# Designs tried in a protein design run: peptides against a protein of PDB entry 6A30. Part 112

Target 1, 150 residues: chain A of PDB entry 6A30
Amino acid sequence: AQDADNVLQPIMDLLDSNLTLFAKICEKTVLKRVLKELWKLVMNTMERTIVLPPLTDQTMIGTLLRKHGKGLEKGRVKLPSHSDGTQMIFNAAKELGQLSKLKDHMVREEAKSLTPKQCAVVELALDTIKQYFHAGGVGLKKTFLEKSPD

## One batch from the design tools (peptide; made by RFdiffusion4, then SolubleMPNN)

Design b2_p25_7_s2 (from b2_p25_7, 8 letters changed)
Fold by OpenDDE base, seed 2:
Structure b2_p25_7_s2 (fold): chain B 150 residues (1-150), chain A 25 residues (1-25)
Amino acid sequence: as target 1 above (150 residues)
Amino acid sequence: SLQEKLAEFEKKMKEAVEERKKEEE
């Protein structure tokens, strides 16, 4: 349980901050689109990270997401004017695009079999991330999240 | 706990959406 919390905490903090920001600046339709793209990115990143050696897992998702999170801390949460919101969405989209490109540079190492413990952590991580993206019903539908390929 | 963090997050998300809706009106 504690190991899972240590692994998940950085991801949760990042998702908390970023998704909350997107919820503030994006209209409902745009928010859903952003969440879908982010979901795909997260799932693809996780899939690749899980296939990569276990020692780098915390650092790569955390670093990929942390490189993007460092931009969030300095912004005094002034309620972004409509112009600021658009720019933030654009920046977020650009960041998502960069993460997608990074996907192409991540060398797939040979799929190593996960230990039962690693599998359990991954399952818990996936369930937790799904809950964040569902966001109590204001985010993505559960049916969409459940149909996403593992 | 994880569950508490999720609950807080869900609350924040609902508040954020509501705040945004009020600003759009």
Scores: peptide ipSAE 0.405, ipTM 0.867, DockQ to the pose 0.709; fails the geometry check
Fold by OpenDDE base, seed 3:
Structure b2_p25_7_s2 (fold): chain B 150 residues (1-150), chain A 25 residues (1-25)
Amino acid sequence: as target 1 above (150 residues)
Amino acid sequence: SLQEKLAEFEKKMKEAVEERKKEEE
């Protein structure tokens, strides 16, 4: 339990601060769109971090952030404040790239397969992240989060 | 605990949404 708390704490702090900020500044429909894009980014990053070797991850995270950042720019999400909501989402996505710290704890560079302990930590992390994106019903629907390719 | 942190976060999110709704009104 203590080890899982230490591994998840940075991600939880990041999600707490960023999702709360988005809830304050975004209208309901905009918030849902932002959360869906962030969810896709997080899931893709986690999948690639688990499946692909460490050396390719920084370049892949950068490419994913760039692709999703550009995709959000094309979505005419008029955020009411002249503060480039795209830049805020990009910054949040960049900070979510610190999920690399989760990588350092979850994936030892040398192991082709996750140990049962590592699998349990990944499952706990995924469940916790889903709960944060659901936000007690304010965020994304549970059905949406469950249908995302695990 | 993680559960307590999640509960605090959910409360904070509900408050943030209600605050935003009041500002739109």
Scores: peptide ipSAE 0.388, ipTM 0.862, DockQ to the pose 0.765; fails the geometry check
Fold by OpenDDE base, seed 4:
Structure b2_p25_7_s2 (fold): chain B 150 residues (1-150), chain A 25 residues (1-25)
Amino acid sequence: as target 1 above (150 residues)
Amino acid sequence: SLQEKLAEFEKKMKEAVEERKKEEE
């Protein structure tokens, strides 16, 4: 438990800060869309990082945001600062993409399979991340999160 | 604990959403 807490603490802090910000600034539909894209990014990044060599997170983020950017910008967003909302989302997505570094804490060598202990930590991490994205019901639906490929 | 942190987060999220909703009405 303590080891898992230590590994997950940075992720939880990151999710706490970013998702709370989005909840404050995004209208419901925008929030849902943002969360879906971030979820996709996080899951893909985690999967690729665990299974494949680290990829440039910015490329994935840019592709996702470019593909869906028109949808994100159409909704009401209350920006806490003079910064562009798209840039804020991009930055947050980039930060969330750093979840890939979880691998570095769990797997010393990219070529090695996860030990049972490491697998347990990954499972706990995934569960925790899902719970954060669900956010007690104000975030993504459990059914959506559960159907997402791990 | 993870559960405690999650509970705190969920509380904050609910509060944030409710605050936003009030501003939108």
Scores: peptide ipSAE 0.413, ipTM 0.870, DockQ to the pose 0.780; fails the geometry check
Fold by OpenDDE base, seed 1:
Structure b2_p25_7_s2 (fold): chain B 150 residues (1-150), chain A 25 residues (1-25)
Amino acid sequence: as target 1 above (150 residues)
Amino acid sequence: SLQEKLAEFEKKMKEAVEERKKEEE
């Protein structure tokens, strides 16, 4: 339990800071869209982190953001007048990409298979991340989060 | 604990959303 907490702490701190910021600056509809995109990014990053050899987080995030970021521009984002919300989201997503730190603790670069302990930590990590994105009901719906590829 | 952190986060998120709603009114 303590080991899992130590591994998850950086992710929790990152999610806490970034999701709270988005909740503050984004109206409900925009927040949901942002959360969905971040969720996809996080899930894809985790999947690649677990399944693929360490690609540089920056490359994965940059590729994912370039692929998905085009969809967010079409919405009238009421962001505070002085902040480029797109840039903030990009920066937050980039920071969320530091989920590589979870990788370094969970999966050795060369490990093709997870040990039972690593699997348990990954499961706990996924559950924890789902809870953060659900945010007690103000975030994404549980049904949406459960449809994500395992 | 993880549960305490989650609870604090959820509270903070709720407060952030409510504060934003007040600012939009």
Scores: peptide ipSAE 0.384, ipTM 0.860, DockQ to the pose 0.762; fails the geometry check

Design b2_p25_7_s3 (from b2_p25_7, 7 letters changed)
Fold by OpenDDE base, seed 2:
Structure b2_p25_7_s3 (fold): chain B 150 residues (1-150), chain A 25 residues (1-25)
Amino acid sequence: as target 1 above (150 residues)
Amino acid sequence: SLEERLKEFEKKMKEAVKEREEKEK
């Protein structure tokens, strides 16, 4: 549906650029670690964005980014010394965390629950994101993606 | 299509990994 495409295109653009960049600059083990952290962040952000009222979105995203960013910093992801790879990951996570835009497109501010149409878009978005994180087998395993991020 | 876009992405990812691995050798 046209509505789904409008929602998914920005997500795909973001994932395409960021994940491709990570694949280029990160060693295999580092890439997997980065992807896992990003996946957790994305899933947590989506869950909270769907469940929590709009007013907490910015603060929540900020808190999630800070929490995961600190965790990522503490993990000596020796990204190549020349690029602030940690910052790149953080920025990517932040951009992915802007799933508030997904909320804005999907969740009408006043709706306590998602409409069936909104649910369908969310499901499609989640499926698409999973596929991107799997990256045809280069990324995370399907079994990992199917598990709860908690 | 979404599927075509995903396929292109997967190709890019595989190429990116390959390029990186070759550069590290």
Scores: peptide ipSAE 0.566, ipTM 0.925, DockQ to the pose 0.674
Fold by OpenDDE base, seed 5:
Structure b2_p25_7_s3 (fold): chain B 150 residues (1-150), chain A 25 residues (1-25)
Amino acid sequence: as target 1 above (150 residues)
Amino acid sequence: SLEERLKEFEKKMKEAVKEREEKEK
């Protein structure tokens, strides 16, 4: 219980702040696009962290942001400075993609499968993230969240 | 609790969207 809480609390804090910010500044269609790109980024980061050999967080984030960043820039955000708004989105994506607390509970250098305990924590974290991205129906559809981000 | 935090977040998100839409009219 305590281990799961240690992972979930930071994730919830991060998602709460960033997703609320996007909801405030993004038009509906832009918000949906941003959420989709962030979801892909988060899921790809998690997948690489779990399946692939240990990579640096910066390498993962840099590669994923380059691939998905164009989708974030296409949004028409009504902000005093368009450049500032875009930068805020990228920064938030970077923060979400790092998921450092979750990574600490994943298998590090050991090319081993997740232990049952680690698997349970990851599953709970994933479910929590899905709920935040759904945002009571304001965010992404459940059917979208259940599909592969690839 | 986790559930309470989620409910609060959902409320906040709905309010944020509503506020933004009202400002853009």
Scores: peptide ipSAE 0.562, ipTM 0.924, DockQ to the pose 0.661
Fold by OpenDDE base, seed 1:
Structure b2_p25_7_s3 (fold): chain B 150 residues (1-150), chain A 25 residues (1-25)
Amino acid sequence: as target 1 above (150 residues)
Amino acid sequence: SLEERLKEFEKKMKEAVKEREEKEK
């Protein structure tokens, strides 16, 4: 219980603040686009963190953010200040990328496999993240969230 | 508490979108 709480609370705090901010400042179509990109980033980061061997979290996050951030920069997000909006999205993505620290909270006894307890925590985290991205229907569709980010 | 927090978040999101849309009119 304590381990799950330690993982979920930071995730919830991060998602709550950032997604609420985006909802306040982004037009509907822009919001959907931002959410889709963030979702893809989160899912890819989680997959790599869980499935792939320990790459230095910062390098992986930085590389993912650069790859996805360039995609966001090229999209003319009509935010009131282009520079500030892009930076905010980048910062939010970076913070969301810290979900890779989920790995640090998951003391792996075995390098390649998750224990049943760890699997349960990851599943709960994933379900929670999906619900936040759905945002009671304001965010992404459930059908989209259930599909592969590929 | 998890469910309650999610419900509060959903409420905030709906309000945020509504407020933004009203400001854009």
Scores: peptide ipSAE 0.559, ipTM 0.924, DockQ to the pose 0.654
Fold by OpenDDE base, seed 3:
Structure b2_p25_7_s3 (fold): chain B 150 residues (1-150), chain A 25 residues (1-25)
Amino acid sequence: as target 1 above (150 residues)
Amino acid sequence: SLEERLKEFEKKMKEAVKEREEKEK
């Protein structure tokens, strides 16, 4: 229980702050778009963190943004104006990169597979993240969150 | 609890959206 709390509390803090900020400043359509892109980023980051432990947070974020972001080139991030939604997503992704704490907890250098305990923590984290992105109905639809981001 | 925190978050989100929409009028 305590181990799960140590992982979840930082995640919840980050999601609470960032998603609340987006809700305050983004029009409804823009908010949905931002949430969808951020969701894809989060899900892909989690997947890669588990599958490719040797990758750094920076490497994972960069790779994900390259796939989903416009104007990102190999070795250089060409960011639009700071007011652009792409920049907001990038910043949020960078902050949420502290999800690496999940990596530290879940990744065993010697083991390619998660222990049952680690799996349980990942599942709980995933469920929690989904709930935050749904935000009681003001965020993404549950049907969207249940589908693969690919 | 986790559930209570989530409920508080949801409340904040709804209020944030409402506040934004009111400011845009």
Scores: peptide ipSAE 0.558, ipTM 0.923, DockQ to the pose 0.661

Design b2_p25_7_s4 (from b2_p25_7, 8 letters changed)
Fold by OpenDDE base, seed 2:
Structure b2_p25_7_s4 (fold): chain B 150 residues (1-150), chain A 25 residues (1-25)
Amino acid sequence: as target 1 above (150 residues)
Amino acid sequence: SLEEKLKEFEEKMKKAYKENLEKKL
């Protein structure tokens, strides 16, 4: 339990700060769109982090951020006109993409398969992240979070 | 605890969201 809390604490702090900020500054529809994109990014990052060896993580995160960043730019989401808001979302996505550090903490062992302990931490991480994205009903719907991103 | 932190976060989010809605009114 305590080990999981130590591993999750940075993610929780990141989610707390960023999601609270977005709730303050984003219009309702923009907030939902941002949360959906961040959710996709987190899920894709976690999936790739679990499936792919460590060496490609930075490049994949950069590519994912670039692909999703371009998708977010092409979406006529009038992000609040302040260049700062888009950059903040991008930075938050980048920081959430640093869930690769969660991998470094979890998957220190070169083992092709997650140990039962690592699996338990991943499951707890996923559940925690889902709860943060739901945000007591302010965020994304549970039905959306329960759907596979695939 | 994790549960307490989540609860605090949810309250902050509710407050932030409410305040944001009120600013646009």
Scores: peptide ipSAE 0.478, ipTM 0.902, DockQ to the pose 0.702
Fold by OpenDDE base, seed 3:
Parts: structure tokens; C-alpha cells; sequence
Structure b2_p25_7_s4 (fold): chain B 150 residues (1-150), chain A 25 residues (1-25)
């Protein structure tokens, strides 16, 4: 129990700060788009962390960010502030992509399969992240989060 | 607890979202 809390706390803090910021500054449609892209990034990062042996954290994050960043760039997110809101979203996506700390606790370099303990931590992490992205109904719909490939 | 933290987050998000909508009206 205490080990799971230690692993999840940094992710929760990151999600709390970034999602709250986006809710403050993003237009409603922009917020939904950002949340969907971040959700995809998180899910893909978790999937790759579980399925792929540790490619260097930088290469996985860089490839994910490049693949999803191009999708974010094509969405002309006119953030009303002259500050490069795209860069802030990109940085937040990069930080969220650094679920590498979750990776280090979940996937030892040599393990082809997750142990039952690691699976339980992954499930708890997924449930927690889903709740943060739902944000009491302000964020993404539960039906959308549940249909996303886990 | 994790539940309390989540509840606090949800309240922050609701407030932030509401305030953002009100600023655009």
C-alpha cells in the first residue's frame, strides 16, 4: 500500500498542477482537445512501458511527443494569450510523459512480464489517472476514458 | 487520503472551469 502511494504521489501532483492550469487558461473546446491529447499520450506511454523493454526514456518520450506533438500542432490551438500555449502544452505533455518514474517502479529492465504486484500498481495508477482526467465531470467523459485502449 | 486529494482536485477544477467560463461572458 505505502509503495503504491509513493509511486502515485508525483503523478497526482503533476496532474493536479497541470490540469488545473489548463482549466484556468484554456477555452472549453481547447481544454477538451488538450485533455484528449494528453490522455492519448499517457495511455501510449503506459502501454509502451508495459509492452516494450526499456528503450531509453528519452527515445520513447521523444517519439511519443513527436508523434502526438504533430497532432497537437495541426490543431491550431489559438490560445488567447500571446504566450506560446502550444509550448506550455508540449512541456506539460513532456512532463506527463515522464511517467518514467512510474516506469522505474513498474518495469525492471529485464522483466518481459509484470509481476502480480506490478500489475496491481498499474491498475491503481490507471484508475487514479482516469479520475484525474474526468475531474469530477469537468474533464473527459467516463465513457471516453473507459473505451480508450488500456 | 488519495480520495481526499482527488476530491480537493475536483473542487479546484470545477472552480477553475467556472471562473474561466465567467471571464469569457
Amino acid sequence: as target 1 above (150 residues)
Amino acid sequence: SLEEKLKEFEEKMKKAYKENLEKKL
Scores: peptide ipSAE 0.474, ipTM 0.900, DockQ to the pose 0.696
Fold by OpenDDE base, seed 5:
Structure b2_p25_7_s4 (fold): chain B 150 residues (1-150), chain A 25 residues (1-25)
Amino acid sequence: as target 1 above (150 residues)
Amino acid sequence: SLEEKLKEFEEKMKKAYKENLEKKL
């Protein structure tokens, strides 16, 4: 229980701060687009972290940000300040990508496969992240969150 | 608890979203 809380608390704090900020500043359609791109980034980061443990966090984050950051730039996001809003989304995506701290807690064992305990923590983390992105119905639809980002 | 934190977040998000919509009307 306490180990799961230690892993989840930083994720929850990060999601709380960033998603609340976007809900305050983004127009409705922009908010949904931002949430979808962030969700894809988070899921791809987690998938690569779990499936490809040998990859450095920096390489993974950089590749994902480059792939998904272009998708956010193409959206004519009329944020009040065009430069500041894109940078804020990029920074939040980078911060959410730093969920690599989940890796540091999980990858401590050289085992190619997650232990049952690690699997349970990942499952709880995924469920928690899904709930944050759903945001009581304000965010993404449950049906979208249940689909693979691939 | 995790559930309590999630509920607090959801209420915060609902409020933030509503206030943002109202500012543009």
Scores: peptide ipSAE 0.485, ipTM 0.903, DockQ to the pose 0.685
Fold by OpenDDE base, seed 1:
Structure b2_p25_7_s4 (fold): chain B 150 residues (1-150), chain A 25 residues (1-25)
Amino acid sequence: as target 1 above (150 residues)
Amino acid sequence: SLEEKLKEFEEKMKKAYKENLEKKL
């Protein structure tokens, strides 16, 4: 449906650009770690968006990024130019946090259960995001993606 | 289509990943 395309296009464009960039610049092990952390962030953001009332999206994303970013800083992975790679991951995660636009399109009324149509759009969005993170086998394993809480 | 976009993305990712590995050899 046109509504599903309007919701998915921004997410697909964002995933296409950012994941392709990471595949170009990251070492294999670093790429896998980044993809796992981004996947967790996306899933947590979607879960909170679906289940929890809109708390100010910026504070939630900022808190999630701060919690996950501190975990990444202590792992002294010598990424070439330490500041730029971390900032790029933060920017990409912030942009992926614009999955709040999925919320703006789906949640016009904060307190109501998702309609069957909205549920179908969410399911399609989740399936699409899983395919992007799998990236034809270059990205995360299907078994890892399927074990993530829906 | 969604399928075509996904296919294009997958090919782009495979190419990017391969080129990245080749630069280190």
Scores: peptide ipSAE 0.461, ipTM 0.897, DockQ to the pose 0.683

Design b2_p25_8_s1 (from b2_p25_8, 9 letters changed)
Fold by OpenDDE base, seed 1:
Structure b2_p25_8_s1 (fold): chain B 150 residues (1-150), chain A 25 residues (1-25)
Amino acid sequence: as target 1 above (150 residues)
Amino acid sequence: SAFKDREFSEEEIKKALEEIKKFLE
């Protein structure tokens, strides 16, 4: 459980920040579309991150995510001007792009088979993420979440 | 949380999603 939390926490922090922003600026229909794209991104990232590198690289991922996450200084939630809001979305996109690049760097390592322990952690992580995106029924539909290659 | 008044159009969000996709390619 603690290992799963360590892996998930950086992703969850990113998701919480982005979802909070999108919830403020988007209509419900648009928000659902954004959530679907984020879900796909997260699933693809997890698939590549978990399947290829050993769990020991979690510290490196955490460190890299922390280094990139430090740029989200707590303080200036200045509700950016209309122009600044768009810039925030693009900045979030850049952050997600950096995660993708990190993933690509990790994919260059030879695919190692997951140990049973790693599989259990991944399963727990996926369930947690599904619950998060479902958000008690106000988020994505369970059927959509289950159709994603688990 | 209650949706605040729309600050961004659907088109602006669509553009942002397209940019995200480009970064993932």
Scores: peptide ipSAE 0.015, ipTM 0.514, DockQ to the pose 0.088
Fold by OpenDDE base, seed 2:
Structure b2_p25_8_s1 (fold): chain B 150 residues (1-150), chain A 25 residues (1-25)
Amino acid sequence: as target 1 above (150 residues)
Amino acid sequence: SAFKDREFSEEEIKKALEEIKKFLE
């Protein structure tokens, strides 16, 4: 559990920051679409992270996520005008794009079979992420989350 | 956190989505 938390924490911090922003600025339909794309991104990133040796990637992800997470200054976000909202969405997308780039830099090491411990960590991580994206029913539907390629 | 629905123009939404797609690709 602690290992899973350590691996997930940087991603969860990024997701929390972005989802909080999106929850504030996005219309429901836009939010759902963004959440779906985020889900895909997270799943793809996790897949690559799991296939890669866990230790080196965590520090890189953490460092990159910390650098970009600081850009969401907790500043009193004045209710952005419609134009400001679009810019905020763009900025959030840019931050997510950095995560995508990180995914590309994560060298596909040869798919080493995950140890049972690694599998357990991944399962726990996936469950946590699913719960996060479901967000008590206000986020993505459970059916959508379950249909995503494991 | 209560998702506050903000009204965006269709054009703004489309633009935002395209930018998101671009960054997620």
Scores: peptide ipSAE 0.016, ipTM 0.520, DockQ to the pose 0.092
Fold by OpenDDE base, seed 5:
Structure b2_p25_8_s1 (fold): chain B 150 residues (1-150), chain A 25 residues (1-25)
Amino acid sequence: as target 1 above (150 residues)
Amino acid sequence: SAFKDREFSEEEIKKALEEIKKFLE
């Protein structure tokens, strides 16, 4: 459980930051579509990541997030003008795009079969992510999350 | 105006998502 939390925390922090931003600037219907696409993206990224040793991922994700997290100064989130909001979304997209570099680094490692322990960590991670995206019923429907390829 | 803003916002978000996808390919 602790290992799963350690692996998930950086991803959850990234998602929370981005989703909070999107929730503030997007209408409900748009937000739902964004959530669906983000869910697919996260699942695909995790699938690609899981084929790679999960332990090396934590350090790299953490490093990528820390480098970008210094720029999240506690500055007064002035409600950006609509133009500023688009730029913020674009910047958030760029930050998420840096996860591709993580993928490239991960692909270089020999695909090892997951141990039972690693499988358990992945399952717990997936459940946690599903719960996060469900957000107590405010987010994505459970049926949608369950139909997504695990 | 609100409808146009909504469509604009949706399209801009869609573009951002497509850019993310490209970066992840």
Scores: peptide ipSAE 0.016, ipTM 0.502, DockQ to the pose 0.053; fails the geometry check
Fold by OpenDDE base, seed 4:
Structure b2_p25_8_s1 (fold): chain B 150 residues (1-150), chain A 25 residues (1-25)
Amino acid sequence: as target 1 above (150 residues)
Amino acid sequence: SAFKDREFSEEEIKKALEEIKKFLE
């Protein structure tokens, strides 16, 4: 559990920041679409991160995610005006783009098989992420999350 | 997360989504 938390924390912090912003500025339907795209990105990143580098490298990835996520000042997201909302979305998209760049860096690493312990951590991590994206029913549907390539 | 619906123009939403997709892919 602690290992999973350590691996997930940087991602979760980034997600929390962005999703909180999106939840404030987007309609439900828009938010759902954003969440779906974000989910795909996260899953793809995790797949590459977990399958390609060992968890020790995930710490590096987590560190990289934190370094790139630190640019998101956890400032109190004030309710933007309509004009500000679009800009905020674009800014958030740019921040999320850092995850895509990270994906590219990860692809360069040789894929390593996970140990049973690492697999257990990944499973726990995935469950946590799924719960996060479900967000008590206001996020993505469980059925969608379960059908995603885990 | 708390859900707050905001009204944006369809065009603004579309542009934002396209940008998001661009950065997420």
Scores: peptide ipSAE 0.018, ipTM 0.523, DockQ to the pose 0.112; fails the geometry check

